# Designs tried in a protein design run: peptides against a protein of PDB entry 6FBK. Part 1

Scores and structures below are computed, not measured.

Target 1, 90 residues: chain A of PDB entry 6FBK
Amino acid sequence: EDTGVRVELAEEDHGRKSTIALRLWVEDPKKLKGKPKDNGAIEFTFDLEKETPDEVAQEMIESGFFHESDVKIVAKSIRDRVALIQWRRE
Below, numbering starts at 1 at the first letter of every chain, in headers, positions and changes, except where a header shows other numbers.
Peptide ipSAE was made for these designs. It is ipSAE averaged over its two directions, with the distance scale d0 held at 1.0 Angstrom where the peptide's residues are scored. Compare it between designs on one protein only; published cut-offs may not apply.
A fold fails the geometry check if it doesn't show the stated peptide or something in it is severely misdrawn.

## One batch from the design tools (peptide; made by RFdiffusion4, then SolubleMPNN; aimed at target 1 E43; its pose is not in this set)

Design b1_p15_5_s4
Fold by OpenDDE base, seed 4:
Structure b1_p15_5_s4 (fold): chain B 90 residues (1-90), chain A 15 residues (1-15)
Amino acid sequence: as target 1 above (90 residues)
Amino acid sequence: MPESKDLEEAKEKLK
């Protein structure tokens, strides 16, 4: 599914730790609140053992990064990337 | 390289 939200590794994953560095950006700048610069992205760590995409997305909403209506899209985008990373680790 | 916004501080404040 093309959500319009892109998530990728912000650093190389050696599969050694439970945390990964992710970078998230949106195709439509109107979906990103604040004052995003050109080609702006959000960088954050994700703990594969302690965090869930839904909870992280909700935190981003509460922090004002996205509209509430986009929380599930953000969560799905994170989930899909995390799943891919997990599959590559195995 | 694209600019970035660090969410770590925001996440910490919400926890």
Scores: peptide ipSAE 0.100, ipTM 0.677, DockQ to the pose 0.244
OpenDDE base, seeds 1, 2, 3, 5: peptide ipSAE 0.062, 0.050, 0.095, 0.092; ipTM 0.638, 0.633, 0.677, 0.675; seed 2 fails the geometry check

## One batch from the design tools (peptide; made by RFdiffusion4, then SolubleMPNN; aimed at target 1 I42 E43 E59; its pose is not in this set)

Design b1_p20_3_s3
Fold by OpenDDE base, seed 2:
Structure b1_p20_3_s3 (fold): chain B 90 residues (1-90), chain A 20 residues (1-20)
Amino acid sequence: as target 1 above (90 residues)
Amino acid sequence: MKREFKVLSFEELEELLKKR
């Protein structure tokens, strides 16, 4: 499913640490139920072992980047990218 | 502690995307 939200590595992943830098941005705003904040992208650190996409997404909503109705779609976007990164590390 | 989020402008993002 295309969430309309894109998540990529903000730095090269050498597979050496549990934390990674991610960059998230809206590629297709019409996929979102609410109107996201007018930002280009959001960069953040994600701990592959201790954090969850849902928690991060919720924190983004709390920070005002997205409407609460889009928490799941944002979380999915993060989850999908994280999964790819983890699979690539194997 | 609140999570730290770094906000990039559209211009900054555009430049990064061009480099990819």
Scores: peptide ipSAE 0.734, ipTM 0.924, DockQ to the pose 0.704
OpenDDE base, seeds 1, 3, 4, 5: peptide ipSAE 0.729, 0.733, 0.733, 0.732; ipTM 0.922, 0.923, 0.924, 0.923

Design b1_p20_5_s2
Fold by OpenDDE base, seed 2:
Structure b1_p20_5_s2 (fold): chain B 90 residues (1-90), chain A 20 residues (1-20)
Amino acid sequence: as target 1 above (90 residues)
Amino acid sequence: KPKRKFIVLSMEELEELLRE
């Protein structure tokens, strides 16, 4: 399902390292229960081996980017993109 | 635990990057 939150690679992925750079932003705010802090994008690194989408989403909440009620939708957006990246690597 | 580093981009910056 479309989360309304888009996640893309912030760098070209050559499949050489476990850490990737991601960029996340809201495309459809109607899909969120809360109103996001800003309308821009958030860039961050993600370790494919050590980290989880839920952990990153929680940290985004703690940083004030999203309302806590949207943690799962944010996590899903990250998970979906990470899955695509991993599938492409394999 | 250490705080995760988040780099915040404006919508303008994002749009510029998306056009690349």
Scores: peptide ipSAE 0.677, ipTM 0.897, DockQ to the pose 0.795
OpenDDE base, seeds 1, 3, 4, 5: peptide ipSAE 0.672, 0.673, 0.670, 0.672; ipTM 0.895, 0.896, 0.895, 0.895

Design b1_p20_5_s3
Fold by OpenDDE base, seed 2:
Structure b1_p20_5_s3 (fold): chain B 90 residues (1-90), chain A 20 residues (1-20)
Amino acid sequence: as target 1 above (90 residues)
Amino acid sequence: KPKRVFRVLSMEELEELLAE
């Protein structure tokens, strides 16, 4: 499902580190229940072994980037990208 | 727990990156 939130690698992944740099931005704001902040993108490091999309999404809400009602859609967007990265590494 | 670091890019910065 298209969440309207896009997540991509912010750096090339050579499959050598457990951490990856991700870039997240809203492509289709109408898919979100709340109105996200008017910024371009959010970059962050994600630990493939220790962190989860849900907790990162929650931290984004706490930081004020998204409305609490959109935590699941944000988490899904991160999860979907992480899954693709994991599959590519295998 | 420590606060997660988020780097915020402007729309212009994002557009430049996407254009690459």
Scores: peptide ipSAE 0.723, ipTM 0.919, DockQ to the pose 0.738
OpenDDE base, seeds 1, 3, 4, 5: peptide ipSAE 0.716, 0.722, 0.716, 0.718; ipTM 0.916, 0.918, 0.915, 0.917

Design b1_p20_5_s4
Fold by OpenDDE base, seed 4:
Structure b1_p20_5_s4 (fold): chain B 90 residues (1-90), chain A 20 residues (1-20)
Amino acid sequence: as target 1 above (90 residues)
Amino acid sequence: RPKREFRVLSMEELEELRAL
């Protein structure tokens, strides 16, 4: 599914840490609020052992980056990338 | 709860990344 949101690693993953750096791109600026609306990329850390995509997406909404109606789209984009990273580690 | 840190990329950073 094309969510219009792309998530990638912001660093090389050697499978050594539970925390990774992610970069989120939004193709459609209309889906963004605040500062990222101008440029469209957000970086953040994600703990593969302790955190969930839904929690991080919710925190992005609370920080004012997205509309509440887009939380599931954002969460799915993070989840899909995190799953790929975890599968590569196995 | 503690606020999560999010970094919004600058225009210059975006241009560099898009050029890759």
Scores: peptide ipSAE 0.635, ipTM 0.890, DockQ to the pose 0.569
OpenDDE base, seeds 1, 2, 3, 5: peptide ipSAE 0.635, 0.631, 0.635, 0.633; ipTM 0.890, 0.889, 0.889, 0.890

Design b1_p20_8_s2
Fold by OpenDDE base, seed 4:
Structure b1_p20_8_s2 (fold): chain B 90 residues (1-90), chain A 20 residues (1-20)
Amino acid sequence: as target 1 above (90 residues)
Amino acid sequence: SKPKRVFKVLSMEELEKLLE
């Protein structure tokens, strides 16, 4: 499902480490309940073994990037991309 | 407690350049 939030690798993934660099940005703000900050993109590292999309999404809300009402949609966007990355690694 | 996560913010211009 299209969340309106796009998440991509910020670096090439060779499947050699548990941490990946991700880039997240809003493609369709209408899909969000709140108004996200007018940023281009947010880049961050994600540990595939230790971290969860929900935790990262919550931290983004706490940092002011998204409204609290959108934590689940942001988390889903991250989760979906992480799933694809994991799939490609297999 | 855990440390604050590092988020690198890119401008729209920077993002557009990366998407080219």
Scores: peptide ipSAE 0.715, ipTM 0.914, DockQ to the pose 0.786
OpenDDE base, seeds 1, 2, 3, 5: peptide ipSAE 0.712, 0.713, 0.708, 0.715; ipTM 0.913, 0.914, 0.911, 0.914

Design b1_p20_8_s3
Fold by OpenDDE base, seed 2:
Structure b1_p20_8_s3 (fold): chain B 90 residues (1-90), chain A 20 residues (1-20)
Amino acid sequence: as target 1 above (90 residues)
Amino acid sequence: AKPKRKFKVLSMEELEELLK
């Protein structure tokens, strides 16, 4: 499902590190329940072995980037991208 | 206490440039 939130690699992934740099931005704001801040994109490091999309999404909410009602949609967008990255690594 | 995650915020202009 298209969450309206796009997540891409912020740097090329060579499959050598457990951490990856991700870039997240809202591509379709009407798919969100709340109104996100007017930012271009958010870049962050994600540890494939230690972190989860849900906890990162929650941290984004706590930082004020998204409304609490959109935590799941944000988490899903991260999860979907992470899954693709992991599948590509295999 | 759990340290706050570091988020780098890009402007719309910066994002547009990256997406080109």
Scores: peptide ipSAE 0.720, ipTM 0.916, DockQ to the pose 0.763
OpenDDE base, seeds 1, 3, 4, 5: peptide ipSAE 0.715, 0.720, 0.716, 0.716; ipTM 0.914, 0.915, 0.913, 0.914

Design b1_p20_8_s4
Fold by OpenDDE base, seed 2:
Structure b1_p20_8_s4 (fold): chain B 90 residues (1-90), chain A 20 residues (1-20)
Amino acid sequence: as target 1 above (90 residues)
Amino acid sequence: MKPKRKFKVLSMEELEELLK
């Protein structure tokens, strides 16, 4: 399902390290329950071994980027991209 | 207490440049 939130690699992934750089932004704000901040994109590192999409999403909420009601949709967006990255690595 | 995650915020303009 299209979350309206897009997540892409912020750097080329050569599968050499457990951390990846991700870029997240809202493509379709009407998919969200709350109104996200008027930012272009959010870049962050994600540790494939130690971190979870849910934890990162929650931290984005705490940082004020999204409404708490959208934590799951944000987490799903991250999860889906991470899955694709992992599938390509294996 | 875990440290706060570092988020780099890009402007709309910066994002548009990256998406070109």
Scores: peptide ipSAE 0.720, ipTM 0.918, DockQ to the pose 0.764
OpenDDE base, seeds 1, 3, 4, 5: peptide ipSAE 0.712, 0.718, 0.715, 0.715; ipTM 0.916, 0.917, 0.916, 0.917

## One batch from the design tools (peptide; made by RFdiffusion4, then SolubleMPNN; aimed at target 1 G40 M60; its pose is not in this set)

Design b1_p21_7_s3
Fold by OpenDDE base, seed 3:
Structure b1_p21_7_s3 (fold): chain B 90 residues (1-90), chain A 21 residues (1-21)
Amino acid sequence: as target 1 above (90 residues)
Amino acid sequence: KKKRVFKVLDEEELEELKKLY
């Protein structure tokens, strides 16, 4: 469960739109590549209907935030939060 | 394809955010 990566809503979710703002921060500096270096938080939008956690995680790697070996950990963190958000919307 | 926009919080923004937790 403890992946060293946390994902939360960066805004209140009123369940009215398919896009949400997410905030991801890393507790383990070893998992960071480039910027941010020491402590990092990354904010981004996520389309609950059109996008997948794996795709977004891969884009983060391509952007230079994480090593390729950590893509599954990042994807899992996003997936877990997205699943919780979807559950609360139902 | 279009590059996804990622906003990186600076140290000041992160510090203010940490005060909320």
Scores: peptide ipSAE 0.556, ipTM 0.853, DockQ to the pose 0.598
OpenDDE base, seeds 1, 2, 4, 5: peptide ipSAE 0.537, 0.549, 0.551, 0.550; ipTM 0.842, 0.849, 0.850, 0.850

Design b1_p21_8_s1
Fold by OpenDDE base, seed 3:
Structure b1_p21_8_s1 (fold): chain B 90 residues (1-90), chain A 21 residues (1-21)
Amino acid sequence: as target 1 above (90 residues)
Amino acid sequence: MKRKFIVLDEEELEELRAEYE
């Protein structure tokens, strides 16, 4: 499913650390129920072993980047990218 | 503790998009 939210690596992944840098932005705002705060991107670190996409998405909502009704679609976009990264590490 | 988020503006993102596409 196309969430309209894109997540990419903000750094080269050498598979050595559990922590990675990610960059997230909206490509199709029509997929969201609310209107994002900005039209730019959000860069953040993610611990592949300790953190979950849902937790990070909730923190983005708390920071005011997205409407609370869009927490699940944001979490899914992060989850999909994280799953791909973990797959490539194996 | 509050998570640190680095915010890039639309212009900065546009420059980066050229690297991904």
Scores: peptide ipSAE 0.509, ipTM 0.835, DockQ to the pose 0.785
OpenDDE base, seeds 1, 2, 4, 5: peptide ipSAE 0.501, 0.504, 0.496, 0.494; ipTM 0.831, 0.832, 0.828, 0.827

Design b1_p21_8_s3
Fold by OpenDDE base, seed 3:
Structure b1_p21_8_s3 (fold): chain B 90 residues (1-90), chain A 21 residues (1-21)
Amino acid sequence: as target 1 above (90 residues)
Amino acid sequence: MKRKFVVLNEEEKKKLIELYE
């Protein structure tokens, strides 16, 4: 399902590190219940072995980027990209 | 500890999107 939130690699993935750099932005705000604080992009690191999409999404909410009602859709967008990255590494 | 988030403005975002497509 299209979450309306896009997540991409911010660097080339050589499959050597457990930590990767990601960029996240909203493509379709109609998919969100709340209105995002900004219309830019967010860059962050993600540890494939130690962290979860839900934890990162919650931290984005706490930072004020998204409304708390959208935590699950944000988490899903991160999860979907992470799954693709891990698939390519195998 | 609070996670570090680097924020790009709308103009910077649009420029990045052009690189991905």
Scores: peptide ipSAE 0.718, ipTM 0.928, DockQ to the pose 0.804
OpenDDE base, seeds 1, 2, 4, 5: peptide ipSAE 0.715, 0.718, 0.716, 0.716; ipTM 0.927, 0.929, 0.927, 0.928

## One batch from the design tools (peptide; made by RFdiffusion4; aimed at target 1 E43 T45 S63)

Design b1_p22_4
Pose (drawn by RFdiffusion4):
Structure b1_p22_4 (pose): chain A 83 residues (1-30, 38-90), chain P 22 residues (1-22)
Amino acid sequence: EDTGVRVELAEEDHGRKSTIALRLWVEDPKDNGAIEFTFDLEKETPDEVAQEMIESGFFHESDVKIVAKSIRDRVALIQWRRE
Amino acid sequence: KPKREFKVHLGEEAEEIKKEAE
């Protein structure tokens, strides 16, 4: 399927960087803006950041697993491109 | 843990970010 929540890199992926800057926004919901944040790959969880975005007023409380996966896919996509 | 900071981009800045990602 599709999530409709786009999550992309914010800064050039340099490799061997334990923290990465990401940008998240929504195009299909099936603040209306971009959300930039940092993510620690070896420590932080997509579900943890998703909940923070919940507790910060971006999405609904039960919409956490969906946003957590959208971030997770980008983290996965960055590490696969990192071989 | 420290409180996380979110930088929010609105209007033209959000559209520019979307175009960069496309």

Design b1_p22_8
Pose (drawn by RFdiffusion4):
Structure b1_p22_8 (pose): chain A 83 residues (1-30, 38-90), chain P 22 residues (1-22)
Amino acid sequence: EDTGVRVELAEEDHGRKSTIALRLWVEDPKDNGAIEFTFDLEKETPDEVAQEMIESGFFHESDVKIVAKSIRDRVALIQWRRE
Amino acid sequence: SKREFKVYLGEEAEKAKEEALE
């Protein structure tokens, strides 16, 4: 399927960086802006950041697993491109 | 510590999206 929540890199992926800057926004919901944040790959969880975005007023409380996966896919996509 | 979220709106959001898709 599709999530409709786009999550992309914010800074050039340099590798061997335990923290990465990401940008998240929504195009299909099936603040209306971009959300930039940092993510620690070996420590932080996509679900943890998703909940923070919940507790910060971006999405609904039960919309957490959806946003957590959208971030997770980007983290996965960055590491697969990192071989 | 709490996380900081930088939020872009309007034209800033479109610019931030274009940068992210490069």

## One batch from the design tools (peptide; made by RFdiffusion4; aimed at target 1 G40 A41 T45 E62)

Design b1_p23_7
Pose (drawn by RFdiffusion4):
Structure b1_p23_7 (pose): chain A 83 residues (1-30, 38-90), chain P 23 residues (1-23)
Amino acid sequence: EDTGVRVELAEEDHGRKSTIALRLWVEDPKDNGAIEFTFDLEKETPDEVAQEMIESGFFHESDVKIVAKSIRDRVALIQWRRE
Amino acid sequence: EELEERLEKRKVKVMSVEEAKEE
């Protein structure tokens, strides 16, 4: 399927960086803006950041697993491109 | 207070989609 929540890199991926800057926005919901944040790959969880975005007023409380996966896919996509 | 500390730690920034696509 599709999530409709786009999550992309914010800064050039340099490798061997335990923290990465990400940008998240929505194009299909099936603030209306971009959300920039940092993510620690070895420590922080996509679900943890998703909940913070919940507790910060971006999405609904039960819309957490959906946003958590969208971030997770990007984290996965960055690490696969990191071989 | 805890949420603000978490948001600062993550350096959360909100901007327009057009600005995010241009950068």

## One batch from the design tools (peptide; aimed at target 1 I42 M60 S63 F65)

Design b1_p24_1 (made by RFdiffusion4)
Pose (drawn by RFdiffusion4):
Structure b1_p24_1 (pose): chain A 83 residues (1-30, 38-90), chain P 24 residues (1-24)
Amino acid sequence: EDTGVRVELAEEDHGRKSTIALRLWVEDPKDNGAIEFTFDLEKETPDEVAQEMIESGFFHESDVKIVAKSIRDRVALIQWRRE
Amino acid sequence: LEKYNEKLEEAKEKLEEEEEEEEE
């Protein structure tokens, strides 16, 4: 399927960086802006950041697993491109 | 890198202020 939540790199991926800057926005919902944040790959969880975005007023409380996965896919996509 | 978390911090502060106003 598709999530409709786009999560991309914010800064050039340099490798061997434990923290990465990300940008998240929505194009299909099936603030209306971009959300930039940092993510620790070895420590922080996509579900943790998703909940913070919930407790910060970006999405609905039960819309957490969806946003958590969208972030998770980007983290996965970055690490696969990291081989 | 702290600048990248500013939008989340600002949005959380605004939400806390709105909740306090509703309680009042």

Design b1_p24_2_s2 (made by RFdiffusion4, then SolubleMPNN; its pose is not in this set)
Fold by OpenDDE base, seed 5:
Parts: structure tokens; C-alpha cells; sequence
Structure b1_p24_2_s2 (fold): chain B 90 residues (1-90), chain A 24 residues (1-24)
């Protein structure tokens, strides 16, 4: 379902590298329990083979972008996008 | 673990990003 958090590729994916650039932003803040900082978007790299959405989400919490209670919803948004990218590569 | 680097884009940059995504 709609998490209210959007994740998109920051670059064109040619399916050649395991590391990709992603951009994440909040579309519907009402879906979140906490009040995220008024950022436009967050850009970061993600290794499709070695990293997990849950770990990245936790790092975002530790960096102060989201409240700890929203770690799962943030992780889900990343997971859903990553899954689409991986399915597209197959 | 190596600390992850996060680049923060402002509201204007986000709007530009949204336009780029919509144009794909």
C-alpha cells in the first residue's frame, strides 16, 4: 500500500552495476507518525547485492531525518522501489 | 560499518526532480 514516502532512481539504470543512486522524499506526511525535517529530498547510494532497506532506513533515523517509530514505513518504501528495479533487471 | 553519506536537496531541487521523473 501507499506509504506516503516516494523513492526514485537518481540516475538511469542500465543494469550493469550493483550500486545505484536513489532519491527519497515525503509525499504524504500524514502517513508518518513523526514529523520529518523539512527537507526536499534525500539522495544516497544503495548496493543491490550487499545492503538492505531496513539498514538504510535505520541509518536515516540515526541521521535525524525521521522519527524512530517510522523506520518500518521508510524501509518499506525503499524495499518496494528496490524490488521493482530488481524485477526490471531480470 | 562505514557511515552512509546523505545528500540533502532543498524544496526547489525537489520540484525540479519531480519534473524530471514525470518526464521519463
Amino acid sequence: as target 1 above (90 residues)
Amino acid sequence: MVKREFKVLDAEELEELKREVAAR
Scores: peptide ipSAE 0.672, ipTM 0.898, DockQ to the pose 0.701
OpenDDE base, seeds 1, 2, 3, 4: peptide ipSAE 0.670, 0.671, 0.672, 0.670; ipTM 0.898, 0.900, 0.897, 0.898

Design b1_p24_2_s4 (made by RFdiffusion4, then SolubleMPNN; its pose is not in this set)
Fold by OpenDDE base, seed 5:
Structure b1_p24_2_s4 (fold): chain B 90 residues (1-90), chain A 24 residues (1-24)
Amino acid sequence: as target 1 above (90 residues)
Amino acid sequence: MVKREFKVLNEEELEELKKEVEER
């Protein structure tokens, strides 16, 4: 399902590290209830074994990148990409 | 809990990123 939020690897994944670099941006703002402050992208690291998409999404809200009502859609976008990365590692 | 670091890329940097991703 299209969340309107895109997440991509910021680096090539060789499947060696538990930590990966990700980049997130909005492609369809109509899917969000609030308007994102920036029209660019957000780069961050994610630990595949210790962190969760929901946790990162909450931190993005706290940082003011998205409206609190959009936490679930942001978390889903991260979850979908992370799941894909993990499946490709198997 | 350690505060997460977020790097903000501007619109121009995003356009370059999109091109790079498309090349993959």
Scores: peptide ipSAE 0.669, ipTM 0.890, DockQ to the pose 0.726
OpenDDE base, seeds 1, 2, 3, 4: peptide ipSAE 0.666, 0.668, 0.636, 0.641; ipTM 0.889, 0.890, 0.877, 0.878

Design b1_p24_3_s4 (made by RFdiffusion4, then SolubleMPNN; its pose is not in this set)
Fold by OpenDDE base, seed 4:
Structure b1_p24_3_s4 (fold): chain B 90 residues (1-90), chain A 24 residues (1-24)
Amino acid sequence: as target 1 above (90 residues)
Amino acid sequence: MEERRKERLEELKRQREEARRREE
């Protein structure tokens, strides 16, 4: 499913630490809260062992980047990327 | 875990504030 939200590694993953740096941006500005003129990427850390995409997505809602209705879309986008990263570590 | 979440939230809020300034 294409969520219109993209997540990628902000740094090279050497598979050595549980914490990774991620970058998230929205391809559809309608999914962003407010009137962003610049689709700047949101940078954040994620602990692969301790944290969940849903928790981080909720934090992004609380910070004001997204509407509450998009929390699951954001969470899914993070989850999908995290899954790929974890699979590549195998 | 609570500290990490708090720190990330604060950083996200910072980034949101910077983004909001770009909206003006």
Scores: peptide ipSAE 0.687, ipTM 0.914, DockQ to the pose 0.736
OpenDDE base, seeds 1, 2, 3, 5: peptide ipSAE 0.684, 0.686, 0.685, 0.687; ipTM 0.914, 0.915, 0.914, 0.915

## One batch from the design tools (peptide; aimed at target 1 V56)

Design b1_p26_2_s2 (made by RFdiffusion4, then SolubleMPNN; its pose is not in this set)
Fold by OpenDDE base, seed 3:
Structure b1_p26_2_s2 (fold): chain B 90 residues (1-90), chain A 26 residues (1-26)
Amino acid sequence: as target 1 above (90 residues)
Amino acid sequence: SEAARRAAALARPRFDLREELRRKLE
């Protein structure tokens, strides 16, 4: 599913830490040559051992980053990226 | 971590995912 929400590593992962830095943003499907705003991404840490994508997404909504109806989309986007990172570590 | 996210949220301008999504889709 293309959620329109992108999540990537904000740092190189050497597989040594339980915490990772992630970056989350909304992808522009039209890639409009509009006003560039580089601060249109959220950088946050995620603990691979202690946190879940659902808990983190819920925390973000409580902080006012997105509407409650988007929690599942955000959680899925985080989950998918975390899964890829964990698979690479194996 | 929660503590790190809180610190980052306070230090950065507010980001609104829904507004950003709307702007990019319209």
Scores: peptide ipSAE 0.229, ipTM 0.733, DockQ to the pose 0.043
OpenDDE base, seeds 1, 2, 4, 5: peptide ipSAE 0.185, 0.202, 0.143, 0.083; ipTM 0.705, 0.716, 0.678, 0.620

Design b1_p26_4 (made by RFdiffusion4)
Pose (drawn by RFdiffusion4):
Structure b1_p26_4 (pose): chain A 83 residues (1-30, 38-90), chain P 26 residues (1-26)
Amino acid sequence: EDTGVRVELAEEDHGRKSTIALRLWVEDPKDNGAIEFTFDLEKETPDEVAQEMIESGFFHESDVKIVAKSIRDRVALIQWRRE
Amino acid sequence: EEEVEELEEEVEELEEEVEELFEGKK
């Protein structure tokens, strides 16, 4: 399927960086803006950041697993591109 | 049909493993 939540890099991926800057926005919901944040790959969880975005007024409380996966896919996509 | 059902189960298990791998420590 598809999530409709686009999460992309914010800064050039340099490798060997434990923290990465990401940008998240929505194109299909099936603030209406971009959300930039930092993510620690070895420590922070996609579900943790998703809940924070919940507790910050971006998405609904039960819409957490959906946004968590969208961030998780990007983290996965960055590490697979990191081999 | 049975082989297709077994492959669908394996893909589901792999998807779970990938989600756990990229879950992080916290």

Design b1_p26_4_s1 (made by RFdiffusion4, then SolubleMPNN; from b1_p26_4, 12 letters changed)
Fold by OpenDDE base, seed 5:
Structure b1_p26_4_s1 (fold): chain B 90 residues (1-90), chain A 26 residues (1-26)
Amino acid sequence: as target 1 above (90 residues)
Amino acid sequence: SEEERRRREELERLEEELEELFAGAR
């Protein structure tokens, strides 16, 4: 599904840590409320055991990177990528 | 205008700081 938000691994995943480094950016500049550095990409860690995509997405909204209405899109993009990463770890 | 340019530059710096704070909290 094309959410307009792209999430990729920011580092190689060796499947050993409960945390992963992710890179997130929007394909539609209109969705970006702020102007992150690193060519519009936000890099962050995600704890596969302790965090949820919704919580992390909400944190980004509260930080002013996205509109409140886009929280579910951001969360879904994170969730979908995380699911793929977890699948590859099996 | 020059003033608008200055305001945009200030905003850009603030947005960059915000990202750093977010990343640092993760």
Scores: peptide ipSAE 0.158, ipTM 0.567, DockQ to the pose 0.019
OpenDDE base, seeds 1, 2, 3, 4: peptide ipSAE 0.133, 0.039, 0.057, 0.060; ipTM 0.533, 0.473, 0.487, 0.511; seeds 1, 4 fail the geometry check

Design b1_p26_4_s3 (made by RFdiffusion4, then SolubleMPNN; from b1_p26_4, 13 letters changed)
Fold by OpenDDE base, seed 4:
Structure b1_p26_4_s3 (fold): chain B 90 residues (1-90), chain A 26 residues (1-26)
Amino acid sequence: as target 1 above (90 residues)
Amino acid sequence: DEEEELEELLEELLEELLEELFRGSR
């Protein structure tokens, strides 16, 4: 499923911390070309033990990054990335 | 054009401000 939202690790994960640094951005073909930059990408920490993708997504909505209607899409993108990270740690 | 360039610059500045507010809130 293509959510149109990408989430990646903002740092190398050594599997030692319960917190990870993530980078989230909306997929835009214009951003795929030219100089890579962090502008337009949201960088944030995520606590694997205490936080949920839904809560963090809601905070982003409240902050004004996205529309209310996109909360589930954002949450899913975070959840999917977190799942991959957790699976890799096992 | 100049207007488009300024608009893009403003959008980037707004995103940066929102990120700082978001991080500060967490």
Scores: peptide ipSAE 0.418, ipTM 0.774, DockQ to the pose 0.021
OpenDDE base, seeds 1, 2, 3, 5: peptide ipSAE 0.398, 0.402, 0.396, 0.405; ipTM 0.765, 0.766, 0.761, 0.768

## One batch from the design tools (peptide; made by RFdiffusion4, then SolubleMPNN; aimed at target 1 T45; its pose is not in this set)

Design b1_p27_2_s3
Fold by OpenDDE base, seed 2:
Structure b1_p27_2_s3 (fold): chain B 90 residues (1-90), chain A 27 residues (1-27)
Amino acid sequence: as target 1 above (90 residues)
Amino acid sequence: DEERRREEEEERRRKREEFLARSRARR
């Protein structure tokens, strides 16, 4: 499914720590709220043990990166990337 | 109102910076 949201590793994952660095950006600039300085790209850490994609997506919405209506799209994009990372760690 | 819109954008900028700082603090 094409969500229009891209999530990738912002660092090489050696599978050694519970935290990973991710980069998220949207292909449609209309999904960006306000006037982002960095082309809407967000680099952030994700704790594989403590955080959920839904919680982090909600934090991004509350921080004013995206519209409330896009929370599930953002969460899904994070979830899908995190799942791939976790599967590769197995 | 332009002042209100400016304040809202400044608040949004601060909140974005707080989220980004959260990630830096966890490194």
Scores: peptide ipSAE 0.604, ipTM 0.876, DockQ to the pose 0.785
OpenDDE base, seeds 1, 3, 4, 5: peptide ipSAE 0.601, 0.601, 0.601, 0.601; ipTM 0.875, 0.875, 0.876, 0.875

